Peptides against a protein of PDB entry 3VA4. Designs and how they scored, part 18

Target 1, 107 residues: chain A of PDB entry 3VA4
Amino acid sequence: EPIGQLRLFSGTHGPERDFPLYLGKNVVGRSPDCSVALPFPSISKQHAVIEISAWNKAPILQDCGSLNGTQIVKPPRVLPPGVSHRLRDQELILFADFPCQYHRLDV

## One batch from the design tools (peptide; aimed at target 1 S42 I43)

Design b2_p11_7 (made by RFdiffusion4)
Pose (drawn by RFdiffusion4):
Structure b2_p11_7 (pose): chain A 107 residues (1-107), chain P 11 residues (1-11)
Amino acid sequence: as target 1 above (107 residues)
Amino acid sequence: SHDELQLFLND
C-alpha cells in the first residue's frame, strides 16, 4: 500500500497527476521506469529520489544532480545535489519548473 | 525548439 503521495499540480500539461509513494526508493524522473515519472523535457532522466524508511518516518528527498534543480517552495530553498531533506506533510517542492506537493498517508 | 534543447541538455 502507498504510504505517501506526490501531487503534481495542474498546469500547461493538463489536470493534476497523483503518484503513490512506497517504502524504499521512489525515483522522480522523466524516464518511464521511474517510480514517479514526470514525462516533461525539463525534468532530468533521474532527477531526485524520495526515500521512505517506514510509514512513520519522514521521507528523505535528495536531488540527484538534476539539470534544472530541486527547490523547496516554502521556506524558499535550493536543495544542493546529494543533500538530504526531510519532507514535511503538505510541503511544496519544485522539480525543475513543476510544482508538486507531498502528502503523508494514513497508515 | 526549447523542448528539444531540454532533451539534449538532459541527455

Design b2_p11_7_s1 (made by RFdiffusion4, then SolubleMPNN; from b2_p11_7, 6 letters changed)
Fold by OpenDDE base, seed 4:
Structure b2_p11_7_s1 (fold): chain B 107 residues (1-107), chain A 11 residues (1-11)
Amino acid sequence: as target 1 above (107 residues)
Amino acid sequence: SLDALLEALNS
């Protein structure tokens, strides 16, 4: 049972994709074994992590020292490596140059 | 939606 969803918007890379997010650590990265596998050269093998806990309503996003960074779109913010950012529902995120959106599911 | 992204980029 997924707790959230990460949507990758369509672009030059291809069509829109939706990734389920679960309790615990959901790794975003180029490696195929990542929970959110983004097989693009500008994405680091382990780029970022979205951690969802049972006691915290909002997931925590951290950049893992990626080469091309992780950013929040509105308000604009570049995430320093390892610094926790609490995700809001419908928040827009850039992993490198790839726009994504977090959606909290009603469970 | 993509529209939401565009709105965010313009504000």
Scores: peptide ipSAE 0.107, ipTM 0.762, DockQ to the pose 0.032
OpenDDE base, seeds 1, 2, 3, 5: peptide ipSAE 0.105, 0.104, 0.097, 0.101; ipTM 0.759, 0.757, 0.754, 0.756

Design b2_p11_7_s2 (made by RFdiffusion4, then SolubleMPNN; from b2_p11_7, 8 letters changed)
Fold by OpenDDE base, seed 4:
Formats: structure tokens, C-alpha cells, sequence
Structure b2_p11_7_s2 (fold): chain B 107 residues (1-107), chain A 11 residues (1-11)
């Protein structure tokens, strides 16, 4: 059962897409086998990871040394590779220049 | 920016 959702907003790439997030590691990347597959050239094959633990269900976001970076929108912050960021509900994230939003599901 | 505009449109 999904614990959260990552929404990729609509843009020049196409329509909005929603990705379920599960316990454990949810890899964000260009590779098709990623949990959150973003098949765009500016996204690294393994760009970032959203890890959700069973004990608190609050996701931890880490950039995986991506080429074009991972940023938090409010407050603005570039995430250094491997540095843990606890995602807040409704948090806005940029993977490269692709805007996304995390949503915590009521489960 | 395009990203900022997308956020404004969708948030």
C-alpha cells in the first residue's frame, strides 16, 4: 500500500503524472526501472531517492549526486548529494527543472 | 522561469 505520492506537474514535457511511494527506497531517475521514472535527458539515471521508514512514515529525500541537482522550493535550498532532507506534506521539489510535489497519504 | 510558472499554475 502506498504511503505517499509524488506528483510531477504538467509542463512542456506533457501532462501531470502521479507516482505512488512505498516503504523503503523510491528511486527518482531517468532509468525506466526507477520507482519514479522521469524519462527526461536532464534527469540523471539515478537522480535522487525518497526513503520511507515504517517507524514514522516521513520520507527522507537525498540527491544521489545528480548532474542537474535537486532543490527544495520553500524555503529555497539546493540539496547537497547524500544529505538527508525530511519531506513535509505538500512540499515542492525541483528535480533538475521539473517541479514536483510530495503528498502524504492518509493511511 | 518555466519551473516557477509551472509551480504557480499547478500549486
Amino acid sequence: as target 1 above (107 residues)
Amino acid sequence: SAAAAALAANA
Scores: peptide ipSAE 0.054, ipTM 0.743, DockQ to the pose 0.040
OpenDDE base, seeds 1, 2, 3, 5: peptide ipSAE 0.046, 0.023, 0.048, 0.028; ipTM 0.725, 0.610, 0.732, 0.641

Design b2_p11_7_s3 (made by RFdiffusion4, then SolubleMPNN; from b2_p11_7, 7 letters changed)
Fold by OpenDDE base, seed 1:
Formats: C-alpha cells, structure tokens, sequence
Structure b2_p11_7_s3 (fold): chain B 107 residues (1-107), chain A 11 residues (1-11)
C-alpha cells in the first residue's frame, strides 16, 4: 500500500500523472525501471530519490547529482546533490523543469 | 497555478 503520492502536473509533455510512493527508496528518473519514471530527455536516468521509512513517514528527498537539478518551489531552493530534504505534505518540487507535488496519504 | 510558479523558478 502506498504511503504517499507524487503528482506530475500536466504540461506540454502530456496530462497529469500520479505515482504511488512506498516504504523504502522511490527513485525518480528517466529510466523505465524507476519508481517514478519520467521519460523525458532533461531528466537524468537516476535523477533523485524519495526515501520513506516505517518509523518516519515524512519522506526524504535527495538529488542524485542530476544534470538539470532538483528544486523546491516554496520557498525557492536548489537542492545540492546528496543533501537530505524532508518533504512536507503538498510540497511543490521541480525535477529539471517538470513541476510535481508530493502528497502524504492518510493510511 | 502551482505549475506556473514552478516554471517561474526554472530559468
């Protein structure tokens, strides 16, 4: 059962998509085997990771040294590679130029 | 919109 959700907003790439997030590591990247597969050229194969633990359901987001970066929208912040960022419910994230939103599910 | 704000942040 998913603990959270990552929403990719609609855009020139197509319609909105929702990705379930589970306990453990949820890799965000262009590779099709990623938990959050974003098949776009500006996304790195292994772009970022959202890790959720059983004892702390607040996810930790880390950029994996992506080419085009990972940013938090409000307040604006560029995430340095490998630095842990604790995600807040409803947090808005940019993976390269793709806007997403994290949502904590009530489980 | 949320998307618009994100786009403004990007370059």
Amino acid sequence: as target 1 above (107 residues)
Amino acid sequence: SAAARALALNA
Scores: peptide ipSAE 0.169, ipTM 0.755, DockQ to the pose 0.053
OpenDDE base, seeds 2, 3, 4, 5: peptide ipSAE 0.163, 0.149, 0.166, 0.154; ipTM 0.759, 0.743, 0.759, 0.733

Design b2_p11_7_s4 (made by RFdiffusion4, then SolubleMPNN; from b2_p11_7, 6 letters changed)
Fold by OpenDDE base, seed 2:
Structure b2_p11_7_s4 (fold): chain B 107 residues (1-107), chain A 11 residues (1-11)
Amino acid sequence: as target 1 above (107 residues)
Amino acid sequence: SEAERLLALNS
């Protein structure tokens, strides 16, 4: 059962998309096997990972050494590869140039 | 678009 959700906002690429997030590692990347598959050239095959260790704990976001980076929007911050960032509910994230938002689901 | 607005916030 999903613990959270990652929303890809609408843009020139198309309409909004919602991706369920589960306990464990949720890989964000261009590869179709990723939990959060973003099939865009500027996204690395394995771009980042959102790890959820428990339903009552904040997820951890890490960039996986992506080409075009991962950033937090507010306050603005570029995430160095492999450095853990604890996600807050409603956190706004940029994977390359694609704006997304994390939110917790009711458990 | 919302995407554009969010990108603007990042800059």
Scores: peptide ipSAE 0.211, ipTM 0.796, DockQ to the pose 0.047
OpenDDE base, seeds 1, 3, 4, 5: peptide ipSAE 0.188, 0.191, 0.190, 0.205; ipTM 0.775, 0.765, 0.778, 0.792

Design b2_p11_8 (made by RFdiffusion4)
Pose (drawn by RFdiffusion4):
Structure b2_p11_8 (pose): chain A 107 residues (1-107), chain P 11 residues (1-11)
Amino acid sequence: as target 1 above (107 residues)
Amino acid sequence: SPNLFDPAYLH
C-alpha cells in the first residue's frame, strides 16, 4: 500500500495528477520507468529521488543533478544535488517549474 | 512550454 502521495498541482498540463509513494526508492523523472513519471520536457530523465524507510519515518528527498533543479517552496530553498532533505507533511516542492505537494498517508 | 498554475500553490 502507498505510504505517501505526491500531488502534481493542476496547470497548463491539465488537472491535478496524484502519484503514490511507496517504501524504498521513488524516482521522480520524465522517463516512463520512474516511480513518479512527470512527462514534461523541463523535467530531468532522473530528476530526484524520494526515499522512504518506513511508514513512520520522514521521506528523504534528494535532487539527482537535475538540469532545472529542485526547490523547497516554503521556506524558499534550492536543494543542492545530492543533499538530503527530510520532507514534512504538506511540504510544497518544485521540480523544475512544476509545483507538487507531499502528503504523508495513514498508516 | 512554461507551466502556468494557480499562484496560491506557492503559499

Design b2_p11_8_s1 (made by RFdiffusion4, then SolubleMPNN; from b2_p11_8, 6 letters changed; failed a check: a repeat of another design)
Amino acid sequence: MPVVFDPSVLE

Design b2_p11_8_s2 (made by RFdiffusion4, then SolubleMPNN; from b2_p11_8, 6 letters changed)
Fold by OpenDDE base, seed 5:
Structure b2_p11_8_s2 (fold): chain B 107 residues (1-107), chain A 11 residues (1-11)
Amino acid sequence: as target 1 above (107 residues)
Amino acid sequence: EPVVFDPSVLE
C-alpha cells in the first residue's frame, strides 16, 4: 500500500501524473525501471531517490548526481548530490525542469 | 544557481 505520492504537474510534456510511493527506495529517473519514471531527456536515468524508511517518518530525498539537478522550490535550493533532504508534506520539487509535489497519503 | 520558479502557476 502506498504511503505517499509524487505528483508530476501537467506541462508541455503532457498531463499530470501521480506516482505512488512505497516503503523503501523510490527511484526517480528516466529509466523505465524507476518507481517514478520520468521519460524525458533532461532527466538522468537514475536522477534521484525518495527513501521512505517508515510510515511515520518523513521521506528522504537525495539527488543521485543527476546532470540537471534536483531542487526544492520553496525556498529555492539546489540539493547537493548525495545529501539527504527531509521532505515536508506538500513539498514542491524540481527534477531538472519538471515540477513535482510530494504529499503524504492518509492511510 | 537555483532556478526561479513560481509554484502559484501550478496551483
Scores: peptide ipSAE 0.100, ipTM 0.718, DockQ to the pose 0.150
OpenDDE base, seeds 1, 2, 3, 4: peptide ipSAE 0.038, 0.043, 0.037, 0.041; ipTM 0.643, 0.651, 0.648, 0.648; seed 4 fails the geometry check

Design b2_p11_8_s3 (made by RFdiffusion4, then SolubleMPNN; from b2_p11_8, 6 letters changed)
Fold by OpenDDE base, seed 4:
Structure b2_p11_8_s3 (fold): chain B 107 residues (1-107), chain A 11 residues (1-11)
Amino acid sequence: as target 1 above (107 residues)
Amino acid sequence: MPVEFDPSVLE
């Protein structure tokens, strides 16, 4: 059962896509075996990780040393590699130049 | 740096 959702907004790449997020590590990256697979050249093979724990409702986002970075939209902030960011519900994220939104599911 | 997304579009 998914605990959260990551929405990739529509753009030049194509239509909107929703990815389920589960307990543990949800890797965001270009590699097809990632939990959140974003098959785009500007996304690193392993770009970032969203970790959700049973003892902490809010997911932790970390950039994994990606080439084109991970940013929080509001307030604007570039995430240094390996620095933990606690995601808020409805938070807007840029993986490289791809806008996404985290949504907490009521489970 | 990538172009910043305008969040006002979603509100």
Scores: peptide ipSAE 0.128, ipTM 0.747, DockQ to the pose 0.247
OpenDDE base, seeds 1, 2, 3, 5: peptide ipSAE 0.107, 0.109, 0.096, 0.125; ipTM 0.741, 0.752, 0.748, 0.757

Design b2_p11_8_s4 (made by RFdiffusion4, then SolubleMPNN; from b2_p11_8, 5 letters changed; failed a check: a repeat of another design)
Amino acid sequence: SPVVFDPSVLE

## One batch from the design tools (peptide; aimed at target 1 N68)

Design b2_p12_3 (made by RFdiffusion4)
Pose (drawn by RFdiffusion4):
Structure b2_p12_3 (pose): chain A 107 residues (1-107), chain P 12 residues (1-12)
Amino acid sequence: as target 1 above (107 residues)
Amino acid sequence: RLTPEQAWEMFG
């Protein structure tokens, strides 16, 4: 069962798309093989990873050296490549120019 | 390019 959700907000690309997040590595990228496939040209083929150790542990987000970056929306931050960031429920994230929101599920 | 401040205004 999914233990989290990555919401890709609605935009030029159409209505909101929701992606389940599971225990383990959840790769965000353009490749259709990615756990979270965002098939847009500005997204890197392997863009970021969200690693979840348990349903009751905060996911760790890292940028994988993406071309257009990964940012935390609030407080505004750029995530340097390879630096771990613990995700908070409802935290807004940008992958390139695509805003998303992480939600923790229950349980 | 979309900024964090702009994204916050739209979806936050």

Design b2_p12_3_s1 (made by RFdiffusion4, then SolubleMPNN; from b2_p12_3, 6 letters changed)
Fold by OpenDDE base, seed 3:
Structure b2_p12_3_s1 (fold): chain B 107 residues (1-107), chain A 12 residues (1-12)
Amino acid sequence: as target 1 above (107 residues)
Amino acid sequence: SLTPEEALALYG
């Protein structure tokens, strides 16, 4: 069962989408094989990764050397490639210019 | 494109 959720907010690209997150590595990227598939040209094929090691631990977000970057909204921060960022519940993330939100599921 | 601040204003 999913441990978390990544929500892609609605925009010019289309409606809102929700992606389940599971234990292990959840790859965010343009490739259709990604757990979080964002089929947009500004997203790298393998853009970032959200790793969940346990249901009771905060997920770790890492940018994978993406072309257009990964940013945290509050406080504002551009994530250097490969640097671990511990996700907080309800955290707002920009993958390139696509706003998303991480949500811990209560399961 | 959006800045982090803009994203917060829109979706925060």
Scores: peptide ipSAE 0.039, ipTM 0.698, DockQ to the pose 0.945
OpenDDE base, seeds 1, 2, 4, 5: peptide ipSAE 0.038, 0.039, 0.037, 0.038; ipTM 0.689, 0.695, 0.684, 0.696

Design b2_p12_3_s2 (made by RFdiffusion4, then SolubleMPNN; from b2_p12_3, 5 letters changed)
Fold by OpenDDE base, seed 4:
Structure b2_p12_3_s2 (fold): chain B 107 residues (1-107), chain A 12 residues (1-12)
Amino acid sequence: as target 1 above (107 residues)
Amino acid sequence: RLTPEEALALYG
């Protein structure tokens, strides 16, 4: 059962896509093995990770030392590699230059 | 490259 959802907005890359997020580690990256697979050249094979624990359903986002970075939109800031960021519902995130939004599911 | 400012304007 998904605890959250990550939406990739539509753009020049194609249509909107929604990815379910589960308890544990949800890896974001270009590799097809990633939970959130973003098959784009500017995305690192292992770009970032969204971890959701059983004791705290609020996701923790960490950049994995990606080439083109991970940024929070509001307020604007670059996430240093390996530094934990607690995601808020409806948080806007940039993986490289791809805009995404986290949505907490009511479960 | 899409910037945080542009993203905020478009999706915020």
Scores: peptide ipSAE 0.654, ipTM 0.952, DockQ to the pose 0.922
OpenDDE base, seeds 1, 2, 3, 5: peptide ipSAE 0.626, 0.602, 0.621, 0.632; ipTM 0.947, 0.944, 0.947, 0.948

Design b2_p12_3_s3 (made by RFdiffusion4, then SolubleMPNN; from b2_p12_3, 5 letters changed)
Fold by OpenDDE base, seed 2:
Structure b2_p12_3_s3 (fold): chain B 107 residues (1-107), chain A 12 residues (1-12)
Amino acid sequence: as target 1 above (107 residues)
Amino acid sequence: RLTPEEALARYG
């Protein structure tokens, strides 16, 4: 069962999409085999990773050396490649210029 | 390009 959710907000790219997040590594990227597949040219094939080590622990977000970067919105911060960021519930994230939100599921 | 400021304004 999913432990969390990543929401891609609606925009010029299309409608909102929700992606389930599971224990282990959830790769965010343009490649279709990514757990969170964002099929947009500004997204790197393997852009970032959200790792969930336990159902009761905050996920860790890392940028994978993406071309257009990963940013936390509040407070604004660019994530250096490979540096761990512990996600807060309702965290707003920019993958390149695509706005997403992490949501912890109540399981 | 969407900035963190703009993202916060729209989705925060």
Scores: peptide ipSAE 0.721, ipTM 0.963, DockQ to the pose 0.949
OpenDDE base, seeds 1, 3, 4, 5: peptide ipSAE 0.702, 0.713, 0.719, 0.716; ipTM 0.961, 0.962, 0.963, 0.963

Design b2_p12_3_s4 (made by RFdiffusion4, then SolubleMPNN; from b2_p12_3, 4 letters changed)
Fold by OpenDDE base, seed 4:
Structure b2_p12_3_s4 (fold): chain B 107 residues (1-107), chain A 12 residues (1-12)
Amino acid sequence: as target 1 above (107 residues)
Amino acid sequence: RLTPEQALALYG
């Protein structure tokens, strides 16, 4: 059962896509093995990770030392590699230059 | 490249 959802907004890359997020580690990256697979050249194979624990359903986002970075939109902030960021519902995130939004599901 | 400022304007 998904605990959250990550939406990739539509753009020149294609239509909008929604990815379910589960308890544990949800890897964001270009690799097809990633939970959130973003098959784009500017995305690192292992770009970032969204971890959701059983004791705290609020996701923790960490950049994995990606080439083109991970940024929070509001307020604007570049996430240093390996530094934990607690995601807020409706948080806007940039993986490289791809805009995404986290949505907490009511479960 | 899409900036945080641009993203906020478009999706915020």
Scores: peptide ipSAE 0.705, ipTM 0.959, DockQ to the pose 0.928
OpenDDE base, seeds 1, 2, 3, 5: peptide ipSAE 0.607, 0.157, 0.688, 0.680; ipTM 0.943, 0.804, 0.956, 0.955

Design b2_p12_4 (made by RFdiffusion4)
Pose (drawn by RFdiffusion4):
Structure b2_p12_4 (pose): chain A 107 residues (1-107), chain P 12 residues (1-12)
Amino acid sequence: as target 1 above (107 residues)
Amino acid sequence: SLADWARSQYLP
């Protein structure tokens, strides 16, 4: 069962798309093989990873050296490549120019 | 909207 959710907000690309997040590595990228496939040209083929050790542990987000970056929206931050960031429930993230929101599920 | 606000935070 999914233990988290990545919401890709509505935009030029159409209505909101929701992606389940599971225990283990959840790769965000353009490749259709990615756990979270965002099939937009500005997204890197392997863009970021969300690692989840348990349903009761904060996911760790890392940028995988993406071309257009990964940012935390509030407080505004750029995530340097390879640096771990613990995700908070409802935290807004940008992958390139695509805003998303992480939600922890229950349980 | 929240989505538009979040989107405007992009740094090119």

Design b2_p12_4_s1 (made by RFdiffusion4, then SolubleMPNN; from b2_p12_4, 4 letters changed)
Fold by OpenDDE base, seed 5:
Structure b2_p12_4_s1 (fold): chain B 107 residues (1-107), chain A 12 residues (1-12)
Amino acid sequence: as target 1 above (107 residues)
Amino acid sequence: SLAEEARSRYVP
């Protein structure tokens, strides 16, 4: 049962994609075996991780030392590698230049 | 759009 969802907005790369997020580590990266696979050259093979410890706790986003970074849109913030960021519902995230949105699913 | 808003905030 997914606890959250990460939406990749549509762009020149293609249509919108929705990725379910589960308990544990949800790796965001270019590698095809990532939970959130973003097969684009500007995305690092292992770019970031969204870790969900419990259904009633905010997920933690960490950049994994990506080349092109991870940013929060509002308020704007570049995430230093390895620093935990608690995701808010409806959070807008940039993985490199790819805009995404996290939202919590109903449980 | 949210996507456009997000893209406009990207800092390389």
Scores: peptide ipSAE 0.375, ipTM 0.888, DockQ to the pose 0.902
OpenDDE base, seeds 1, 2, 3, 4: peptide ipSAE 0.276, 0.295, 0.312, 0.267; ipTM 0.845, 0.850, 0.858, 0.842

Design b2_p12_4_s2 (made by RFdiffusion4, then SolubleMPNN; from b2_p12_4, 5 letters changed)
Fold by OpenDDE base, seed 5:
Structure b2_p12_4_s2 (fold): chain B 107 residues (1-107), chain A 12 residues (1-12)
Amino acid sequence: as target 1 above (107 residues)
Amino acid sequence: SLAEEAASRYVP
């Protein structure tokens, strides 16, 4: 059962997409086998990871040394590679220039 | 929109 959700907002790339997030590591990347597969050239094959250790703990976002970076929108922050960022509910995230939003699911 | 807000804060 999913613990959270990552929403990719609609844009020139296409419509909105929702990705369920589960306990463990949810890899964000261009590779099709990623939990959050973003098949776009500006996204690294393995761009970032959202790790959820427990349903009652905030997920940890970590950039994996991506080419075009990972950023938090509010407040603006570029995430250094390998540095853990605790995601807040409703967090707005940029993977490269793709806007996404994390939210916790009440399950 | 949230999407626009997020996009507007992109740092190249």
Scores: peptide ipSAE 0.084, ipTM 0.762, DockQ to the pose 0.892
OpenDDE base, seeds 1, 2, 3, 4: peptide ipSAE 0.052, 0.075, 0.063, 0.048; ipTM 0.733, 0.754, 0.737, 0.717

Design b2_p12_4_s3 (made by RFdiffusion4, then SolubleMPNN; from b2_p12_4, 6 letters changed)
Fold by OpenDDE base, seed 1:
Structure b2_p12_4_s3 (fold): chain B 107 residues (1-107), chain A 12 residues (1-12)
Amino acid sequence: as target 1 above (107 residues)
Amino acid sequence: SLAEEAAAAYVP
């Protein structure tokens, strides 16, 4: 069962999409094999990773050296590549210019 | 909306 959820908000690209997040590495990227597949040109093939461990279910977000970056909305912060950011419930994230929201599932 | 708020915070 999923431990969390990443929601891609609706926009010019189309309707909202919800992606389940599981234990281990959840790769965010343009490649169709990614756990969070965002098939948009501005998203890198492997853009970022959300890692969830069994002993600490709070996800760790890392940018993977993406072309157009990963940002936290509040407070505003550009994530340097490879630097761990612990996601808070309901946190808003920008992958390139695509707004997303992380939600912790009550499991 | 949250989506618009997030989008507005984007800095290329």
Scores: peptide ipSAE 0.049, ipTM 0.716, DockQ to the pose 0.906
OpenDDE base, seeds 2, 3, 4, 5: peptide ipSAE 0.041, 0.046, 0.047, 0.048; ipTM 0.693, 0.706, 0.713, 0.717

Design b2_p12_4_s4 (made by RFdiffusion4, then SolubleMPNN; from b2_p12_4, 5 letters changed)
Fold by OpenDDE base, seed 2:
Structure b2_p12_4_s4 (fold): chain B 107 residues (1-107), chain A 12 residues (1-12)
Amino acid sequence: as target 1 above (107 residues)
Amino acid sequence: SLAEEARAAYVP
């Protein structure tokens, strides 16, 4: 069962989508085989990774050297490639210009 | 909205 969720907010691309997050590496990217598949041209094939090492630990977000970047909304910052960022519950994330939100599930 | 707040923070 999923330990977390990543929500892609609605926008010009269409309605919102919720992606389950599991233990291990959850790849965010344009490639259809990504755990979080964002099929948009501004998203890199393998854009970022959300790694969950345990159900009771904060996930780690890393940008994978994406073309258009990964950003945290508040406090605002652009994540350098490969640098670990611990996700807080309800964290707002930008993959390129696509706003998303991480939510921890109680399991 | 939350989405608009996030979009406003985007730095190209």
Scores: peptide ipSAE 0.620, ipTM 0.948, DockQ to the pose 0.896
OpenDDE base, seeds 1, 3, 4, 5: peptide ipSAE 0.596, 0.619, 0.596, 0.620; ipTM 0.943, 0.948, 0.943, 0.948

Design b2_p12_5 (made by RFdiffusion4)
Pose (drawn by RFdiffusion4):
Structure b2_p12_5 (pose): chain A 107 residues (1-107), chain P 12 residues (1-12)
Amino acid sequence: as target 1 above (107 residues)
Amino acid sequence: HANPDEVWEKYG
């Protein structure tokens, strides 16, 4: 069962798309093979990874050296490539120009 | 690139 959700907000691309997040590596990228496939040109083929060790542990987000970056929306931050960031419930993230929100599920 | 303040205002 999914233990988290990545909500890609509605936009030019259409209505919101929700992606389940599971234990283990959840790769965010443009490739259809990615666990979270965001099929938009500005997204890197392997853009970022959300690693989840347990349902009761904070996911760790890292940028994989993406071209257009990964940012934390609030507080505003750029995530340097390879640096771990613990995700908080409801945290807003930008992958390139695409805003998303992480939600922890229950349980 | 997207402006984080505008994203926060819209979705936060």

Design b2_p12_5_s1 (made by RFdiffusion4, then SolubleMPNN; from b2_p12_5, 5 letters changed)
Fold by OpenDDE base, seed 2:
Structure b2_p12_5_s1 (fold): chain B 107 residues (1-107), chain A 12 residues (1-12)
Amino acid sequence: as target 1 above (107 residues)
Amino acid sequence: MADPAEVAERYG
């Protein structure tokens, strides 16, 4: 069962989409085999990774050297490649220009 | 890049 969720908000690209997040590495990217597949040109094939080591631990977000970057929204911060960011519940994230939100599920 | 301030206002 999923431990978290990543929501891609609706926009010019289309409707809102929710992606389940599981224990281990959840890759965010344009490649269709990514756990969080964002099939948009501005998203790198392997854009970022959300790693969840345990159900009761905050996930770790890392940019994978993406072309158009990964940003934390509040407070605003561009994530340097490979630098670990501990996700807070309800955290807003920008993958390139696509706003998303992490939600911790109660499991 | 997208403006995080705008994103925060819209979705925060």
Scores: peptide ipSAE 0.658, ipTM 0.951, DockQ to the pose 0.983
OpenDDE base, seeds 1, 3, 4, 5: peptide ipSAE 0.636, 0.649, 0.643, 0.656; ipTM 0.946, 0.949, 0.947, 0.950

Design b2_p12_5_s2 (made by RFdiffusion4, then SolubleMPNN; from b2_p12_5, 6 letters changed)
Fold by OpenDDE base, seed 2:
Structure b2_p12_5_s2 (fold): chain B 107 residues (1-107), chain A 12 residues (1-12)
Amino acid sequence: as target 1 above (107 residues)
Amino acid sequence: MADPAEVAARYG
């Protein structure tokens, strides 16, 4: 069962979508086989990864060398490729220009 | 690139 959720907020691209996050690596990218499939041209085929090693540990976000980057919103920073960022509950993330939010589920 | 401040204001 999912341990977390990544919400893609609604925008000009379309409505809000929620993606379940599971133990292991959850790839964010334009490729349709990604765990978090964001089918937009500004998203890299494999854009980023959210790794959840245990249900009681914070997920780790890494940019995978994406073209248009991954940003943490608060406090604002661009993630260098391959640098681990520990996600906080309710954290706001930008994949390219697409705002998302991580939510820890009560499991 | 999107403006984090705007995103924070809207969704934070």
Scores: peptide ipSAE 0.654, ipTM 0.949, DockQ to the pose 0.960
OpenDDE base, seeds 1, 3, 4, 5: peptide ipSAE 0.630, 0.645, 0.636, 0.650; ipTM 0.945, 0.948, 0.946, 0.949

Design b2_p12_5_s3 (made by RFdiffusion4, then SolubleMPNN; from b2_p12_5, 6 letters changed)
Fold by OpenDDE base, seed 5:
Structure b2_p12_5_s3 (fold): chain B 107 residues (1-107), chain A 12 residues (1-12)
Amino acid sequence: as target 1 above (107 residues)
Amino acid sequence: MADPEEVYARYG
């Protein structure tokens, strides 16, 4: 059962997409085998990871040394590679130029 | 990188 959800907002790239997030590592990247597959050239093959250790713990977002970066929208900050960021519910994230939103599911 | 202020204004 999914613990969370990552929403990719609609844009010129296409429609909105919702990706379920599960316990463990949810890799965000351009590679099709990623849990959160963002098949866009500006996204690194393995761009970032959202790790959920337990259902009652906030997920940890970590940039994997991506080319075009990962940033938190509010308050604005670019995440240094490998530095853990605890996600808040409804948090807005930019993977490169693609805005996304994390949502904690009621389970 | 995208402008966080614009993103927040639209989706926040």
Scores: peptide ipSAE 0.721, ipTM 0.955, DockQ to the pose 0.952
OpenDDE base, seeds 1, 2, 3, 4: peptide ipSAE 0.705, 0.721, 0.720, 0.707; ipTM 0.951, 0.955, 0.954, 0.952

